# Designs tried in a protein design run: peptides against a protein of PDB entry 6B4J. Part 174

Target 1, 315 residues: chain A of PDB entry 6B4J
Amino acid sequence: DITMQWYQQLQDASMQCVLTFEGLTNSKDSQAKKIKMDLQKAATIPVSQISTIAGSKLKEIFDKIHSLLSGKPVQSGGRSVSVTLNPQGLDFVQYKLAEKFVKQGEEEVASHHEAAFPIAVVASGIWELHPRVGDLILAHLHKKCPYSVPFYPTFKEGMALEDYQRMLGYQVKDSKVEQQDNFLKRMSGMIRLYAAIIQLRWPYGNRQEIHPHGLNHGWRWLAQILNMEPLSDVTATLLFDFLEVCGNALMKQYQVQFWKMLILIKEDYFPRIEAITSSGQMGSFIRLKQFLEKCLQHKDIPVPKGFLTSSFWRS

## One batch from the design tools (peptide; made by RFdiffusion4, then SolubleMPNN)

Design b1_p23_5_s3 (from b1_p23_5, 12 letters changed)
Fold by OpenDDE base, seed 4:
Structure b1_p23_5_s3 (fold): chain B 315 residues (1-315), chain A 23 residues (1-23)
Amino acid sequence: as target 1 above (315 residues)
Amino acid sequence: DEMKKLQEKINELMKEVDELLAQ
């Protein structure tokens, strides 16, 4: 399976990256620990500062991240920080930055769906300039949300139930599995972030270049989902999240083919979702139903709430 | 493979899409 090969390649690259900076992360040296912490803060704090308020501030954040990745010193926590402070500094920062982008999907976007767009446009722009960060974003995303690949992890012989639950994306702490609502909320955030990344370009970059991970991957994702059996509650939730965020962009890109796909979802795939939906899971199902019906009725997919406009970039 | 399968399913519903777009 080509999708699973791609998944595994990204995971292998991510694991190799971790091994590369292991000396920095495992060091007991006081100076190395200080550098590690400074680099971690420098990589993650700017991402946490991303907001929907002003395009100018977003540009400042982008420039800071790009400067850090370019080996330039940046101010963080009142100190000058550079990836050159340690031979493993760049690899560490790339990994932690990518991890933080995905974490913002998991946390911030999960709670505030509109936050997907400013986070995604920075991520996309950084990915364009630093492809390795993009690969690591995918690796982190795929690990936390296998549905972003998409695939459904399978239970293997001898596997502990908790390990299987973790593979499915659940958090398991002290032998307690995460509640389904919290799980779906986190998965939704990550899918929404991904759906935003694949459609957004950093406006101050070379827009003549091909998007490093563009809408073709959105089309691929839909194709893969529709070729899979639906998963109870998960498929209805994430399909809605994906279409709400990138459906308009897909409509513009694929036109008639998009509408053919949407009809396929409504007439063929949706009944299959219904068949596996329990009475307690009707919320996600109804939401998807209403979205599909509205879009088909109006022959339009609305621009998602929080989509960045020209006025945002002038602020 | 996945794209081919999707395209085949899409083609089966082409008439419905044409009707939708013609309204």
Scores: peptide ipSAE 0.024, ipTM 0.653, DockQ to the pose 0.082
Fold by OpenDDE base, seed 1:
Structure b1_p23_5_s3 (fold): chain B 315 residues (1-315), chain A 23 residues (1-23)
Amino acid sequence: as target 1 above (315 residues)
Amino acid sequence: DEMKKLQEKINELMKEVDELLAQ
């Protein structure tokens, strides 16, 4: 399967990256530990500072991340930090930066859906300039949320239950599996972030270039989801999240084809979701149903709440 | 080549949609 090959290639690249900087991460040397901590902070703190407050502040954050990735010194924690401080510094920073973007989907976007857009536009812009960061974003995203690929991990003979739960994207701590609501919340955040990334371009970049991972991947994602058997609660939840965030953009891009897809979801895929939905899980199904019915009735997909406007970039 | 194959799968799905709509 081409999708699974792509998944595996990205995971392999991510693993190779980790191996490349293992000397930095495993070093017992005091100086190396200090450099590691400084680089980790320099890579992750700017991402955590992303907000919807002002476009000018978002540009400052972007410029700082780009400068760091370009080998320029940046101020972090009151110190000058550069990836040139260690031969493995760039690989480490790229990996940790990508990990942090996905973590913001998992945590911040999960709690505040509108946060997807400022995070995504920075991620998209950085991806355009630093393709390796983009590949690592996908690798982290796919590992934490296999539904972003999409694929559904299968239980293999001899597998520990906890390992299977982790493969499905659940957190398992102290032999306790994450509650379903928290799991779905995290998955939703990551899917929403992904749906935002594929449609957004950094406004200060070369807009004449093709998006490094654009709406064609969103179209692919939908097609792949519809070709899969639905999962209880998961499919209805994530399909809604995806369409709410990027449905408007997909509608504009694919027009009649998008509406055909939406009709297919309503007429063919909905009954399949319903058939596997228990009475206790009807919330996600009803939410998806109401969204699709509204969109079909109005012949429009609304612009998502939190979408960045021209006024945001003038602030 | 991989993107072409993916597009072919999308086209197959769209064919199914067209068949459904012709119903």
Scores: peptide ipSAE 0.023, ipTM 0.653, DockQ to the pose 0.068
Fold by OpenDDE base, seed 3:
Structure b1_p23_5_s3 (fold): chain B 315 residues (1-315), chain A 23 residues (1-23)
Amino acid sequence: as target 1 above (315 residues)
Amino acid sequence: DEMKKLQEKINELMKEVDELLAQ
């Protein structure tokens, strides 16, 4: 399976990255520990500062992240920090930055769906300039949300139930599995972030270049989802999340082909979702139903709430 | 080529859509 090979390759690359900076992470030296913490803060704090408040502020954040990744010193926590402070500094920062972007999907976007867009446009812009960060974003995303690949992890003989639950994306702490609502909320956030990344370009970059992970991957994702048996509650939830965020962009890009796909979703795939939907899961199902019906009726997918406008960039 | 295979999958999907629309 090509999809699984791609998944595994990204996971392997991510693992190799971790091994590369192991010297920095495992160092007992006080100076190395200090550098590690400074680099970690420098990589992650700017991402946490991303907001919908002003485009100018978003640009400052982007420039800071880019400067850090470019080996330039940046101010963080009242200190001058550079990836050149340690031989493994760049790899570490790239990994932690990518991890933080995905974490913002998991946490911030999960709670505030509109936050997907400012986070995604920064992530996309950084990905254009730093492809390795993009690969690491995918690796982190795929690991936390296998549905972003998409694939449904399978239980293997001899596997512990908890490990299987973790593979499915659930958090398991003290033998207690995460509640379904919290699980879906986190998955939704990550899918929404992904759906935003694939459609957004940093406006101050070379927009003539091809998007490093563009809408063709959105088309791929939909095609792959439709070729899979639906998973109870998960498929309805994430399909809605994905279409709400990037459906308008896909519609504009693929035109008639998109509408054909949407009809297929409504007429063929949706009944399959219905067949596996229990009475307790009707919320996600109904939401998807209403969305599909509305879009087909109006022959339009609305621009998602929080989409960045020209006015945002002038602020 | 992974992109070619992806396109093939998309084409298969589109074929299914066309078949559905023809019903």
Scores: peptide ipSAE 0.025, ipTM 0.655, DockQ to the pose 0.069
Fold by OpenDDE base, seed 5:
Structure b1_p23_5_s3 (fold): chain B 315 residues (1-315), chain A 23 residues (1-23)
Amino acid sequence: as target 1 above (315 residues)
Amino acid sequence: DEMKKLQEKINELMKEVDELLAQ
């Protein structure tokens, strides 16, 4: 399976990255520990500062992240910080930065769907300049949300139930599995972030270049989802999230093909979702139904709430 | 591969719809 090979390659690259900076992470030296903490803060704090308030602030954040990744000193926590402070500093920063972008999907976007767009445009712009960060974003995303690949992890013989639950994307703490609503909320945030990344370009970059992970991956994602059996509650939820965020962009890009796919979803795939939907899960199903019916009736997919306008970039 | 499979499914569905409308 080509999709699973791609998944595994990204996971292997991520694991190799962790091994590369293990000396920095496991060091008992006080100076190395200080450097690690400074680099971690420099990589993650700017991402946490991303907001929908002003385009100018977003540019400052982008420039700081790019400067750090370029080996330039940046101010963080009142100190000058550079990846050159340690031979493993760049690998560590790239990994932690990518991890933080995915965490913002899991946490911030999960709670505030509109936050997907400012986070995604920064992530896309950084990915364009630093491809390794993009690969690590995918690796972190795929590990936390296998549905972003997409695939449904299967239980293997000899596997512990908790490990299987974690593979499915559930948090398991003290032998207690996460509640379904919290799980779906986190998965929704990550899918929405991904759907935003694949359609957005940093406006101050070289837009003549091809998007490093563009809408063709959105089309691939939909194709793969539709070629899989639906999963109870999960498929209806995430398909809605994906289409709400990037459906307008896909419509503009693929036109007639997009509408044929939407009809296929409504007429062929939707009954399969219905067949596995329990009475307690009808909310997600009905939401998807109403969205599809509205879009087909109006022959339009609305621009998502929170989409960055020209006025945002002038602020 | 996935895109090809999707296109095949779309084509099949559209054919079925056209056949139903022709009846």
Scores: peptide ipSAE 0.022, ipTM 0.627, DockQ to the pose 0.059

Design b1_p23_5_s4 (from b1_p23_5, 11 letters changed)
Fold by OpenDDE base, seed 5:
Structure b1_p23_5_s4 (fold): chain B 315 residues (1-315), chain A 23 residues (1-23)
Amino acid sequence: as target 1 above (315 residues)
Amino acid sequence: DELKKLQEKIKELEKEVEELEKL
């Protein structure tokens, strides 16, 4: 399976990255620990500062992240910090930055769907300049949300139940599995972030270059989802999340082909979702139904709430 | 391969698409 090969390749690259900076991570030296903490803060704090408030502030955050990744000193926690402070500093920062972007999907976007767009445009712009960060974003995303690949992990003989639950994307703490609603909320946030990344370009970059992970990956994602058997509650939820965020962009890009796909979802795939939907899962099902029906009736997919406008970039 | 399968399924629904385009 080519999709699983791609998944595994990204995971292997991520694991190799971790091994590369293990010396920095495991060091008992006080100076190395200080450098590690400074680099971690420099990589993650700017991402946490991303907001929907002003485009100018978003540019400052982007420039700071890019400067850090370019080996330039940046101010963090009242100190000058550079990846050159340690030979493993760049790999560590790239990994932690990518991890933080995915965490913002998992946490911030999960709670505030509109936050997907400012986070995604920064992530996309950084990915354009730093492809390795993009690969690491995918690796983190795929590991936390296998549905972003997409694939549905299966239970294997001899597997521990907790390990299977973690493979599905559930958090398991003290032998307690995460509640379904919280799980779906986190998965939704990550899918929404991904759907935003694939459609957004950093407005101050070289727009002549092809998007490093553009809408063609959205089309691929849909194609794969539609060729898989639906998973109870998960498929209906995430398909809605994806289409709500990037459906308008897909419509503009693929036009007639997009509408053919949407009809296929409604007429062929949706009944399969219905067949596996229990009475307790009707909320996600009904939401997807209403969305599809509205879009088909109006021949339009609305621009998602929180989409960045020209006025945002002038602020 | 998966995209090709989707495209094949889409062709089966061409009539419905034509109806959508006429609305």
Scores: peptide ipSAE 0.034, ipTM 0.648, DockQ to the pose 0.081
Fold by OpenDDE base, seed 1:
Structure b1_p23_5_s4 (fold): chain B 315 residues (1-315), chain A 23 residues (1-23)
Amino acid sequence: as target 1 above (315 residues)
Amino acid sequence: DELKKLQEKIKELEKEVEELEKL
């Protein structure tokens, strides 16, 4: 399967990246440890500072991340930090930056859906300038949320249940699996972030270039999901999250083809979701139902809450 | 080259969706 080959290629690239900077991560040298900490902070703190407050502040954060990735010194924690401080510094920063973007999906977007857009526009802009960061974002995203590929991990004979649960994206701590609601919130956050990334372009970049991972990947994702058997609770949840965030953009891009797909979802795929939905999972099902019915009735998909407007960029 | 392969796969999946619509 070409999708699984792509997944594996990204995971392999991510693993190779980790191996490349292993010397920095495993160093017992006090200076190397300090550099590692400074680089990790320089890569991750700007991402955590992303907010919906002002476009000017978002630009400052973007410029800082881009400067760091470009080998320029940046101020972090009152220190001048550069990826040139260690031969493995760039690879480490790219990996940690990509990891942090996905963590913001998993944590911040999971709790505050509107946060997807400012995070995604920075991620998209950085991806345009630094393709390797984009590949690492996908690798981290796919590992934490297989449903973003999409695929469903399979249980293999002899596998520990906890390892299978982790493959499915669950957190397992002290032999306790994460509650379903918390799992779905994290998956939702990551899918929403992904759905935002594929539609957003950094407004201060070269807009003449093709989006490095654009709406065509959103179309692919939907097509792939529809060609898969639905998974209980997960499919209804994530399909809603995806369509709520990027459905308007997909509608504008694919027009009649998008509406055909939406009808197919409502008429053919939705009954298959219903058939596997238990009474305890009706919340996600009903939410998807109401969304689809509303969109089909109005012949429109609303612009998602938190979508960045021209006024945001003038602030 | 990889992007082209992905685009071809998207087209394939689009056809699969169209086939599902006819069911």
Scores: peptide ipSAE 0.033, ipTM 0.675, DockQ to the pose 0.092
Fold by OpenDDE base, seed 2:
Structure b1_p23_5_s4 (fold): chain B 315 residues (1-315), chain A 23 residues (1-23)
Amino acid sequence: as target 1 above (315 residues)
Amino acid sequence: DELKKLQEKIKELEKEVEELEKL
């Protein structure tokens, strides 16, 4: 399977990246530890500062991240920090930056869906300039949310149940698996972030270039989901999240083909989702149904709440 | 090469969706 090969390649690249900066991470030297912490803060703090407040602030954050990745010194925690402070500094920063973007999907977007857009536009813009960061974003995303690939991990003989649960994307702490609602909330946040990334471009970049991971990947994701058996609660939840965030963009891009896909979802895929939906899981199913029925009735998919407008970029 | 393969796979998946609609 080409998709699984791609998944594995990204995971392998991510693992190789970790090995590359192992000297920095495992150093017992006090200076190396300080550099590591400074680099980690420089990579992650700007991402945590992303907000919906003003486009000018978002540009400042972007410029800071780009400067750091370009080997320029940046101010972090009152200190000048550069990836040149250590030979492994760039690889480490790229990895930690990518990890932080996905973590913002998992945490911030999960709690505040509209936060997907400012995070995604920065991520997309950084990906355009730094392709390796993009690959690492995918690697982190795919590992935490296999449904973003998409694939459903299977239980293998001899596998511990906890390890299988972790492969499915569940958090397991002290032999306790997280509650389904918390799991779905985190998965939703990551899918929403992904759906935002594939449609957004940094407005101050070279828009003549092809999006490094554009809407064609959204179309692929939908096609692949539809060719898979639905997973109870998960498929209905994430399909809704995906369509709510990028459905308008997909509609504009694919026009009649997109509407055909929505009809296919309603007529052929809904019965399959319904067949595996328990009475306690009807909430996600009903939400998806109502969304699709409304879109088909109105022949329109609304622009998602929190979508960045021209007024945002003038602020 | 990997991008081309991915694009080809996307095209295949797009065709699969179109074929499913014709059924």
Scores: peptide ipSAE 0.036, ipTM 0.649, DockQ to the pose 0.094
Fold by OpenDDE base, seed 4:
Structure b1_p23_5_s4 (fold): chain B 315 residues (1-315), chain A 23 residues (1-23)
Amino acid sequence: as target 1 above (315 residues)
Amino acid sequence: DELKKLQEKIKELEKEVEELEKL
């Protein structure tokens, strides 16, 4: 399967990246530890500062991240920090930055869906300038949310149940699996972030270039999901999340083809979701139903709440 | 090469969706 090959290649690249900076991460030297911590903060703090407050502030954050990745010194925690402080500094920063973007999907977007857009536009813009960061974003995303690929991890003979649960994206701590609501919330955040990334371009970049991971991947994702058997609660939840965030963009891009897909979802795929939905899982099902019915009735997919406007960039 | 394979897979998936629409 080409999708699984792509998944594995990204995971292998991510693992190779970790091995590349292992000397920095495992160093017992006090200076190396300090550099590691400074680089980690420099990579992650700007991402945590992303907000919907002002476009100017978002530009400052972007410029800071880009400067760091470009080998320029940046101010972090009152110190001048550069990836040139260690030979493994760039690889480490790229990895930690990518990890942090995905964590913002998992945490911030999960709790505040509107946060997807400012995070995604920065991620997209950084990806355009630093393709390796994009690959690492995908690697982190795919590992935490296999449904973003999409694929459903399979139980292998001899696998521990906890390891299988982790492969499915569940957090398992002290032999306790995460509650389903918390799991779905985190998965939703990551899917929403992904759906935002594939449609957004950094407005101050070279717009003549093709999006490094654009809406064609959204179309692919939908096509793949529709070709898979639905999972209880998961499919209804994430399909809604995806369509709510990028459905308008897909509609504009694919027009009649998008509407055909939406009809297919409503008429053919939705009954399959219904068939596996228990009475206790009706919330996600009903939400998807209402969304699909509304969109088909109005012949429109609304612009998602939190979508960045021209006024945002003038602030 | 990898990008080309991905593009081919997208086209395949698009075709699969189109075929499903004809059912």
Scores: peptide ipSAE 0.036, ipTM 0.648, DockQ to the pose 0.095

